# Ledger of designs, part 136: peptides against a protein of PDB entry 4KTY

Target 1, 266 residues: chain A of PDB entry 4KTY
Amino acid sequence: YVLNDIGVIFYGEVNDIKTRSWSYGQFEDGILDTCLYVMDRAQMDLSGRGNPIKVSRVGSAMVNAKDDEGVLVGSWDNIYAYGVPPSAWTGSVDILLEYRSSENPVRYGQCWVFAGVFNTFLRCLGIPARIVTNYFSAHDNDANLQMDIFLEEDGNVNSKLTKDSVWNYHCWNEAWMTRPDLPVGFGGWQAVDSTPQENSDGMYRCGPASVQAIKHGHVCFQFDAPFVFAEVNSDLIYITAKKDGTHVVENVDATHIGKLIVTKQI

## One batch from the design tools (peptide; made by RFdiffusion4, then SolubleMPNN)

Design b2_p21_1_s3 (from b2_p21_1, 9 letters changed)
Fold by OpenDDE base, seed 2:
Structure b2_p21_1_s3 (fold): chain B 266 residues (1-266), chain A 21 residues (1-21)
Amino acid sequence: as target 1 above (266 residues)
Amino acid sequence: MEQHKLSDEYFKKLLEELKAK
């Protein structure tokens, strides 16, 4: 297969799709060494470094700074006083080299930055990878596979009760690998996500989750299939919180989440 | 464009549209 060192990342909105160029730079000087360093920082056993399942899972944890002082610090509040705004990055090279030299997390990233760096990491290590953009991407944080929107009796959203959220868009990665730990047919593309969204067995990481499994509703398959499934297929459930404390489902929208998923062929 | 969470107002409008169907 051919691995390009420059790619395109989709973002924006479903009715205003935008693209940005991203330089992965997997062949640039020091980048492979940095990827190895990342695995060293993760204290990854040498025996596992040849296993794309383990590597991608470790990568999903280490590309974000949470838990383990990994590569990137996320910021979504438009305050970037102590680093580089996410939109200023044009590729992975500067980020990875800064991480290697400083040995401290680099500020700041959002989903496409995480995905870009993660893509470089995977490609450096010989794992075919691509970036996927999901528009109207749900963040289910209570693992019920629903986007629960709680409403006051007056119809306003109850922000206190509404814990789930939806991104206008979200980027993650798909990595190509066999999955001998899963039934036959669930190898191939695996969703992996380094954007710190949810804790997965003790760390902010996500995947690898079989794309085929998710497409067929097999959310019981490791790793983090329920979360990824919810990102692309959650129903919006509007729940009115009554004054008496009861909750009543007022409406359900099964068409909004994951309206468009865009990825390029490898 | 930066990544952001959809607003409460967005969902309120969406619900109104849904009810209108």
Scores: peptide ipSAE 0.639, ipTM 0.943, DockQ to the pose 0.857
Fold by OpenDDE base, seed 1:
Structure b2_p21_1_s3 (fold): chain B 266 residues (1-266), chain A 21 residues (1-21)
Amino acid sequence: as target 1 above (266 residues)
Amino acid sequence: MEQHKLSDEYFKKLLEELKAK
């Protein structure tokens, strides 16, 4: 999980799973220096740089450009006029070296690009890491562990009221570490995500969240466990918003979100 | 394939399928 410099990332649809190669290049010239530079830009205290909990959390924030002029600017509107389309990237090296050279965020990325660069960052710093792809990945923005779909009385979706959303697929990272800050048994793989989705205590970052804790329904442990839990286990709640202002739960689907979670053991 | 949010039409269809069960 540290020595492999080429990997495979899963994407596509649950019924049409696809793979793409990604070159992490953690041993290429200048890459480690760039990772150190990223931590410098984050103004990370030297005492924390040996702590994988702190490092992964800082990396989660800094791989995206939000808040702190980090590495990558995301784009999901199919407009890439001022940079490189996300699909054009084949690895982390060019992105990281451009960031180091220009000292400005690199355009553009989507989830697999963020995950690829973040994977390089983690591995460079000696943290075992892998990329995880979740199909039908929920984005719960109010931390209620539900994907609330509001319907008009005619059965159409009310997009104005529906704030939550679902990705066809989403990639994030899992990093291996002990969690002395958590109860015994919740070390091991930790979910971390550099794709900017939600604000976590003041900036766009996510994790580390204990995979074991989440699997057992424990969302009270730091960091961002409710959000990660919701990504993989939110119920689809269909709510009819009546004209009188009342809300009626019409249907619940507890099987759709997180139908398939895949990772390659690299 | 790009990453994208599922459409309103997708969920409408899904709900219809759910109701048919």
Scores: peptide ipSAE 0.640, ipTM 0.944, DockQ to the pose 0.839
Fold by OpenDDE base, seed 3:
Structure b2_p21_1_s3 (fold): chain B 266 residues (1-266), chain A 21 residues (1-21)
Amino acid sequence: as target 1 above (266 residues)
Amino acid sequence: MEQHKLSDEYFKKLLEELKAK
């Protein structure tokens, strides 16, 4: 994983799976220096830079521009007038070098761009990492591990009440590390995500969350396990909001979210 | 293909399919 400088990222739809090549370029000139610069900007203590738990968590925060003037600005409105469209990027090198030279966030990214840059960051620092694509990826905004879809009495979705959402697909990273802070058996692959989605203890970051823990339904372990669990395993809850203010669960779909999760290597 | 949120119409259709099962 660490030695591969070119990869494949899965995207698209479940019935139309697509792949794109991504150049990580972790060995290119200036890239390691930029990764160190990123940690410097995060004011990361030198003693923590050898800890993959701390490094991956800091990386998840710093690869996005929110909170800390990190690497990438996200945009999902199909308006990219002040930068580069997310689809125009082919690798991490140009993004990281631009960030290093300008010392300002680079525009623009979406999930695969964030994941690509984050993958470079992790690999540069000797952390085995891969990109994972989740189709029908839930975004739980209220931390109840459900995708709540509120309906009007006429059956239409109440967009005002419906705070949760679902991505057609979402990419994040898995980083390999031991987890001495967790019970035995929950080391190995850890989910980390630099796409700004939810606030985690004061800033937009996510992980590391034990993949093994999540697979076994253990969401009590740090970091952000409930959010990651919800991304891949939320039930779709259709709730009718009645005029009297009461909520009635109309239907439940436990099979739709996380219907397909793909990575280059199992 | 860019990443996007599923629409209200998508979920309405999905619900209809669910009810038909």
Scores: peptide ipSAE 0.634, ipTM 0.943, DockQ to the pose 0.824
Fold by OpenDDE base, seed 5:
Structure b2_p21_1_s3 (fold): chain B 266 residues (1-266), chain A 21 residues (1-21)
Amino acid sequence: as target 1 above (266 residues)
Amino acid sequence: MEQHKLSDEYFKKLLEELKAK
């Protein structure tokens, strides 16, 4: 069990996989204190701080700025005024220290930045963690475990009706922990995600979701298993919206979403 | 490379490829 302070994050396209270095810096001065500060800002009680389930869930909420003035503000419009472009970050340390110093959310992040900072947070607090990259990662917006693509009769996508979306790639984290709140066998790696995507019981957070549960289709297990399942297993459902208002399923593609999932072994 | 949502054009093309198979 060795925790490296430098890692590699996969990104790009499935047919052009790229890697970027990321310095986690979980052992650098001020980082542990910052992680404690993050939990303080979350008003996390002391008793819960020893529970990796609670810690990882709080972390998933606090690494993003939504709801609670957490660490990072996301931006995906390629306009990064008033901050640092996501691609300019090379590690977690500067982000975390800036947050601690300014006590304001840091701009800006995208999935790998969120995942990088979250990885530092988890590792700093003694939770084994790694980053996972999912190519063709679905964002199920209506919680039906499908990627519904609505089409006009001419074959063009109806953007108004199509609420779901797919990332070219998405990064999140897996954290290692026991899950006494779940049946035996569903401990181990748990998916957690700090990139603000969906509201989970009142906050933009995600997980911990048992990877084993997801692999076996047990989406009823807390937390946010349906959402994580959809990210990697959603079928693309092509639905033609007829002029008369009827919907017809024309095609189903079960092979595209989650085509490639990459992570390093710990 | 930044993270981005796949375009409508992408899915249209994908569907065309799917129909061709």
Scores: peptide ipSAE 0.639, ipTM 0.943, DockQ to the pose 0.801

Design b2_p21_1_s4 (from b2_p21_1, 11 letters changed)
Fold by OpenDDE base, seed 3:
Structure b2_p21_1_s4 (fold): chain B 266 residues (1-266), chain A 21 residues (1-21)
Amino acid sequence: as target 1 above (266 residues)
Amino acid sequence: MEQHALSDEFFKELLEKLKAL
């Protein structure tokens, strides 16, 4: 999880799982220096750089360009005219070196690009890390641990009221660390995500969230456990918005979100 | 394949399947 510089990232659909090769290149010339530069840009104190909790949280913020002119600009609108299409990237090295040389965010990324670069960052700094792909990954926008789908009375989706969304797939990272800030048993793999999805205490970042805690339904532990829990466990709640302003739960589907979670094993 | 949000049509179809169960 630290020494392997070539990886496989899962993507596609749950019934059509695909893989792409990704070169992490954590040992390539200039990559470690770039990772240190990223932490410098984050104005991270030297004392915190040895703490994987702090490092992974800072990394989750800095791998995306939001808030802090971090590494990657995301684009999901199929408009890539001012950069490189996300699918054109084959590894982290070119992205990180471009960031270091230009000192400006690199365009463009989607979840696997963010996860790939973040994986390099973590591994480069000696933090065991892997990429996880979640099919039918929920994006809970209102922090209620549900995927609320609002319907018109005619049965069509009300896109104006529906703030939550579901990705066909989403990639994030798991980083291995102890969690002395959490109760015993919640160390090990921690979910961290650099794809800019939601604001976490003032910045677009996510994690570290204890995978063990999430698996056992504990969402009260830092950081961002409710959001990560929702990504993998949200029920689809179909709500009919009546003309009189009342909301009626029409159907609940607990079978689709987080239907398949895949990671490469050693 | 690029990452994308599932469409309104997807959920409509899914709901119809759910109702049929």
Scores: peptide ipSAE 0.556, ipTM 0.927, DockQ to the pose 0.819
Fold by OpenDDE base, seed 1:
Structure b2_p21_1_s4 (fold): chain B 266 residues (1-266), chain A 21 residues (1-21)
Amino acid sequence: as target 1 above (266 residues)
Amino acid sequence: MEQHALSDEFFKELLEKLKAL
């Protein structure tokens, strides 16, 4: 979880699981320096740099370019002008070295690129880390732990009212650490996510969220546990929006979100 | 494969399957 510099990332569909190689390159020349530079750009106090909770949270914010001119700009619209298509990247090294050299965000990434770079960052700083792929990954936009799908009276989806979304797949990271700030038993693997999805206390970041806490339905513990819980455990709620403005729950599906969660044992 | 949000059509079809249960 720290020593491996080449990995495999799962992607695709739940019924058509695919893998891609990714070079983390945490031992390559200039990579550690770049990780330190990232923390410098975040203006992280030296006293916090030894705390994996703080480091992983800062890394979550800084691997994406939002808010703080961090490492990667995301693109999901198949428009990659003035940059590199996400699928063209094969590892973290070129991205991190470009960031260090240019001192500007690198274009472009999607979830596996964010997760790959973040994995390098964590491992480089001595934090055991792995990439997790969640198929049918929900993006809860209103923090109600549901995937609300609004329907017209004719049964078609009302895209205007539907603010939540579901990724075919989503990659994030798990980082191993103790959590003295949480009750006993909630250390170990912590979910952290650098893909910019939701604002967390003023910045696009996510985690660390205790995997054990989430697994047992404890979403009250910092950080961002409700969001991570929703990614893997939201019910699909089909809501008919009536012309009179009333909402009626038509159906509930608890079987699709988080249908498969995969990680490589490395 | 690109990461993408599932389409409206996907959920419509899924709902139809759900109703058939």
Scores: peptide ipSAE 0.575, ipTM 0.930, DockQ to the pose 0.825
Fold by OpenDDE base, seed 5:
Structure b2_p21_1_s4 (fold): chain B 266 residues (1-266), chain A 21 residues (1-21)
Amino acid sequence: as target 1 above (266 residues)
Amino acid sequence: MEQHALSDEFFKELLEKLKAL
């Protein structure tokens, strides 16, 4: 999880799982320097740079360009006019070196690109890390731990009222660390995510969230445990919005979100 | 394959399947 510089990322659909190779290149020339540069751009105190909790949280923020002129600009509109299409990247090295050279965010990434670059960042700094792919990954927008799907009376989805969304798949990272800030037993793998999805205490970042805590429903632990929990365990709540303004829960589906979670085992 | 949000039609179809159970 630290020494391997080539990996496999899972993507596609739950019924058609696909894999792609990704070169992390954490030992390539200039990559460590670039990771240090990223922390410099984040204005991270030197005292915090040895703390994997702080480093992973800062990395989560800085691998995306939002808020802080970080590494990658996300794009999901299939245009990619002013950069490289997300699918054209084959590894982290070119992205990180371009960022270091240009000192400007690199275009463009989607979840696996963010996860790939973030994995390099973590491994480069000696933090064991892996990429996780979640099929039917929920994006809870209002922090109620549900995927609320609002329906018109005719049964069509009301896109205006429906603020939550579900990715066909989503990639994030798990980083191995102790969590002295949490109760005993909640160290180990921590979910961290650099794909810009939600604002976390003022910045687009996510984690570290204890995987053990999430598995046991302990969403009160820092950081962003409710959001990560919702990504993998939200119920689909179908709500009919009536013309009179009343809402009626029509159906609940607990079987689709987080239907499959895959990571490479080493 | 690009990452994308599931469509409104997807959820409509899923709901129909759910109702049929």
Scores: peptide ipSAE 0.564, ipTM 0.928, DockQ to the pose 0.823
Fold by OpenDDE base, seed 2:
Structure b2_p21_1_s4 (fold): chain B 266 residues (1-266), chain A 21 residues (1-21)
Amino acid sequence: as target 1 above (266 residues)
Amino acid sequence: MEQHALSDEFFKELLEKLKAL
């Protein structure tokens, strides 16, 4: 989880699982220096740089360009003007070195690119890390732990009211660390995510969230456990918005979100 | 394959399947 500089990232669909190779390159020249530079840009105190909790949280913020001119600009519009299409990247090295050289965010990334670069960052700094892919990954943007799908009376989705979304797949990272800030048993793998999805205490960042806590429904544990829980365990709530302004729950589907979660074994 | 949000049509079809159960 630290020494392997080439990985496999899962993507595609649950019934058509695909893999891509990703070169993390954590041992390549200039990469460690770039990771240190990232922490410098984050204005991270030296005292915190030895704490994997702080490092992973800062990393989750800084690997995306939002808020702080971090490493990667996300794009999901399939245009990718003035940059590199997300699918063209094969590893972290070129991205990180470009960031270090230009001192400007690199365009463009999607979830696996964010996860790939973040994995390099974590591994460079001695934090065991892996990439996780979640198929049917929910994006709960109102923190109610549900995927609310609003319907018109005719059965069509009301896009104005429907603010939540579901990714066909989503990649994030798990980082191995102790969690002295949590009860015993909630150390180990921690979910961290650098793909800019939601604001967490003022920045687009996510985690570390205890995987064990999430598995046992302990969403009150820092950081961002409710969001990560929702990604993997939200119910689809179909709500009919009536003309009179009332909302009626038509159906609930608890079987689709987080249908498959996969990670490469070491 | 790029990452994308599931379409409105996807959820409509899914709901129809759910109602058929």
Scores: peptide ipSAE 0.568, ipTM 0.928, DockQ to the pose 0.851

Design b2_p21_2_s1 (from b2_p21_2, 7 letters changed)
Fold by OpenDDE base, seed 2:
Structure b2_p21_2_s1 (fold): chain B 266 residues (1-266), chain A 21 residues (1-21)
Amino acid sequence: as target 1 above (266 residues)
Amino acid sequence: YSFVVASSRGDLDGHSEEIEF
């Protein structure tokens, strides 16, 4: 099985699906060395480097710069001073080689850049991986498995109270591995995400979360299954915050989140 | 109550963005 070093990443909107090419370059010179260096920077024990569960979890932390001076600095402000705009990247190789050379986080990434680099990392280390795009991807900030949208009495969103958000699209990775730490049947594809969204036990990381567990609502299975579940299946809860401090649920939308999940068949 | 979640148009560069509710 020849792992393709060139991929397609889906983005845009559910009604206007777009694609971009991404060069993973997992076999290019210096990339394996860089992936090993990433694990060294993570201070990952040698004994863990053969375990795809540990490797993917460390990778999810280290592909982002938060906490640990990892590979990529995220930016969503449309101001990319002192770096490369996320859209200018065409593959993982330049990013990884820059990281290895400079020994400093590379600027800048967004979800598909994180996913692209993470896909290279996983593949380079012999973990089958693919990129997944979710349209209307929820970002649950309080781990309640729902999107709490607070409204003013006039019906406008109260941005101060509303902590949860929804991305027009979000990209993450699925990595193929056995899960001996989970019940039988929850191996296979595992969701892992290197885009720094939420803190998971002290670090901005996500996964591996069993895709089968998520599909069957087993959010209690490690790692970060509630967060990944919320990304794809949260209800939107519209809550009017009244001046008297009472909250009234005005509406529930169970159809908005996770409208389309797209991945290229490996 | 019909809540319209406005999708913000992704920028020309295909950046991800938070949906404005």
Scores: peptide ipSAE 0.212, ipTM 0.703, DockQ to the pose 0.166; fails the geometry check
Fold by OpenDDE base, seed 3:
Structure b2_p21_2_s1 (fold): chain B 266 residues (1-266), chain A 21 residues (1-21)
Amino acid sequence: as target 1 above (266 residues)
Amino acid sequence: YSFVVASSRGDLDGHSEEIEF
């Protein structure tokens, strides 16, 4: 996990799983210095830099540009005129070196680019890390562990009321660490995500969330376990918004979200 | 949650997309 400098990222559709190669380059010249620079930009204290819990949480914030002028600007609008299209990146090295040189956020990334750069950051700092891909990944915007889909009486989606969304696929990271801040048994793989999806205690960041805790429904454990749980296990709740202002639950789909979670074996 | 460990073979382009309901 730490020593592999080239990886594979899964993407596409659940019925047509695709892969792309990604060069992490954690041993390339200037990459460690850039990772240290990222922590410097985050104003991370020296004592915290040896704690993988703090490092992974700071990394999840700083790999995205939101809040703190971090590494990558996300774009999903298919307009990439002021930077590099997300699909043009083949590894983390150019992104990190550009960030270090320009001292400005690099354009542009999507989930696999965020995950690729974050994987480099974690591995560079000696944290075992891997990328995972979730197909039909929920984005819970209202922190209720559900995907609330509001429908008009004619069956069309009410986009004004529907805030939650679902990605065809989403990539994030798992980092290996002990969790002395949690009960025994919730160490090991921790979900961390640098794609700017939701605010967590004032910043666009996510994790570390114990994979074991999520697997067993312990969403009360820090950090962001409810959000990560929702990504992989939300029910779709179809709600008809009536003209009289009443809401009626029409259907519940408990099988749509998190159909497949894929990672590379090392 | 459960995960599947898969082998590596693939191509490069493809964006993430929000699915429409």
Scores: peptide ipSAE 0.227, ipTM 0.687, DockQ to the pose 0.117
Fold by OpenDDE base, seed 5:
Structure b2_p21_2_s1 (fold): chain B 266 residues (1-266), chain A 21 residues (1-21)
Amino acid sequence: as target 1 above (266 residues)
Amino acid sequence: YSFVVASSRGDLDGHSEEIEF
C-alpha cells in the first residue's frame, strides 16, 4: 500500500465495470517536496505533520482547490477549455509538479483524479492508502442519512426540491492508521475523500472516518462518518410533494445505494 | 406507486455523472 507506485482504478457502471491504470509516482523527483509544500500552503503546524489523522484531514482539504487554493479544480460540465480534461491524466506526478511550479490550482479533475493525487500524497508521506470505488454513491447534502427524492403528483421528479444526488460511481481513499481519539477497535482503514462534495466544519474535506465504525453504524465518531455512511448505505426515500405543501412517503428503496464497493488487492 | 428507474447516460471518457431519476 505504500510501496506500489502504479495502481488500477475502477470506474464506469455497476453492470459495465471498467478499469484504468494510474501512476502514483510517490518516489519520483520533486513529489515529496510538493507534498511538503501542500502542507506548507495549508499552514499546517510542524507538530501535526507526524499525525496521520491530521495529515489525512488536511490532505482531503488541500487536494481540492476550494477554500485554500489547493491542488485540483474539479469540473463536471464536459467543457475543459482552460486546462486538461480529467480523462487525459494518467497519473499524479504531472499534476503535483505543475502545482508546485505554478503555485496555482491545476485544471481539471474528477473523483478518480482527486483520489489518484490524494493516494500519492498519503503514500508519499508514509501513510498506507488505497482507492475505493463505490457504484451508486449517494451524496447526502443535509446529513439525514437518506436520499430524499421529491416527486410531483404526476410521479415525475421535482428537481427543484430534490437536493440529494447519486453518482453512477464515486472514488475516494482509505488510509491505514491508529485512532487513539476513538475507542479501541476503530483504527485500521479510514475513509478520506478529497473530491469537494460537502462542507465539513468550514472546509470542503472528508474524513478520516473509521471504516469499522461505519460498518457497525457508529456514525457519531469523527470525522464525517454520517456522510460516508450515507454514501454507501442510505435508503432512497421517494416523497410526493402535495400542492398543499404536505409530504407523503410513497416508497423506500434500501437496495439502490452502494451496490458494489471495489478496491484493488495488493 | 410506480417505481422511478434511475439511469445514467454514461461518458465515453469515463467521467462520473449524477444519476437522473
Scores: peptide ipSAE 0.213, ipTM 0.695, DockQ to the pose 0.163
Fold by OpenDDE base, seed 4:
Structure b2_p21_2_s1 (fold): chain B 266 residues (1-266), chain A 21 residues (1-21)
Amino acid sequence: as target 1 above (266 residues)
Amino acid sequence: YSFVVASSRGDLDGHSEEIEF
């Protein structure tokens, strides 16, 4: 994981799985300097830079531009007039070097770009990391661990009643580390996500969340375990919003979210 | 109750998209 400078990222649809190559370039000239610069911009104390928990959490914040003028500006509106379309990137090197030279956020990224750059950041700093793609990835916006789908009485979806959404696919990272801050057995792979989805204690960041904790429903474990749990395991709750303001649960689908989670096996 | 089927618009560039139900 640390030594691989080229990867494959899974994307597309669950029934039409696609792959793209991504050059991580963690050994390219200027990349380590840029990763250090990222931590400097985050005002990260030197004492924290040796702690993969702190580093991965800072990285999750700083790979996105929100809050802290970090590396990448996300865009999902299909308007990329002031930068590079997310699909045009083929690796992390150009993004990181542009960030270092311009000292301004680079435009634009989507989940795989964030994950690609974050993977470089982690690997560059000696943290084993991989990209994970989740098909039907939930975005729980109200922290209720479910994906609410509201229906009108006529059966039509009312998208205004919730901010919850489901991505056709979403990419994030898993970073390998010990978790001395957690009970024994919850080290190993930690989910970390630099795509700006939700605010986590004042910043758009996510993780590290113990993959083992998530698998066993231990959502109380820091960091952001509820959100990551929801991404992979939210139930779809179909709710009819009645004219009288009452809500009626019509159906629950526990099988739709996290339908397929894929990572490149080394 | 009629089940809502999630659909994606699809993206030729492989962008991530929010599913419309």
Scores: peptide ipSAE 0.250, ipTM 0.693, DockQ to the pose 0.164

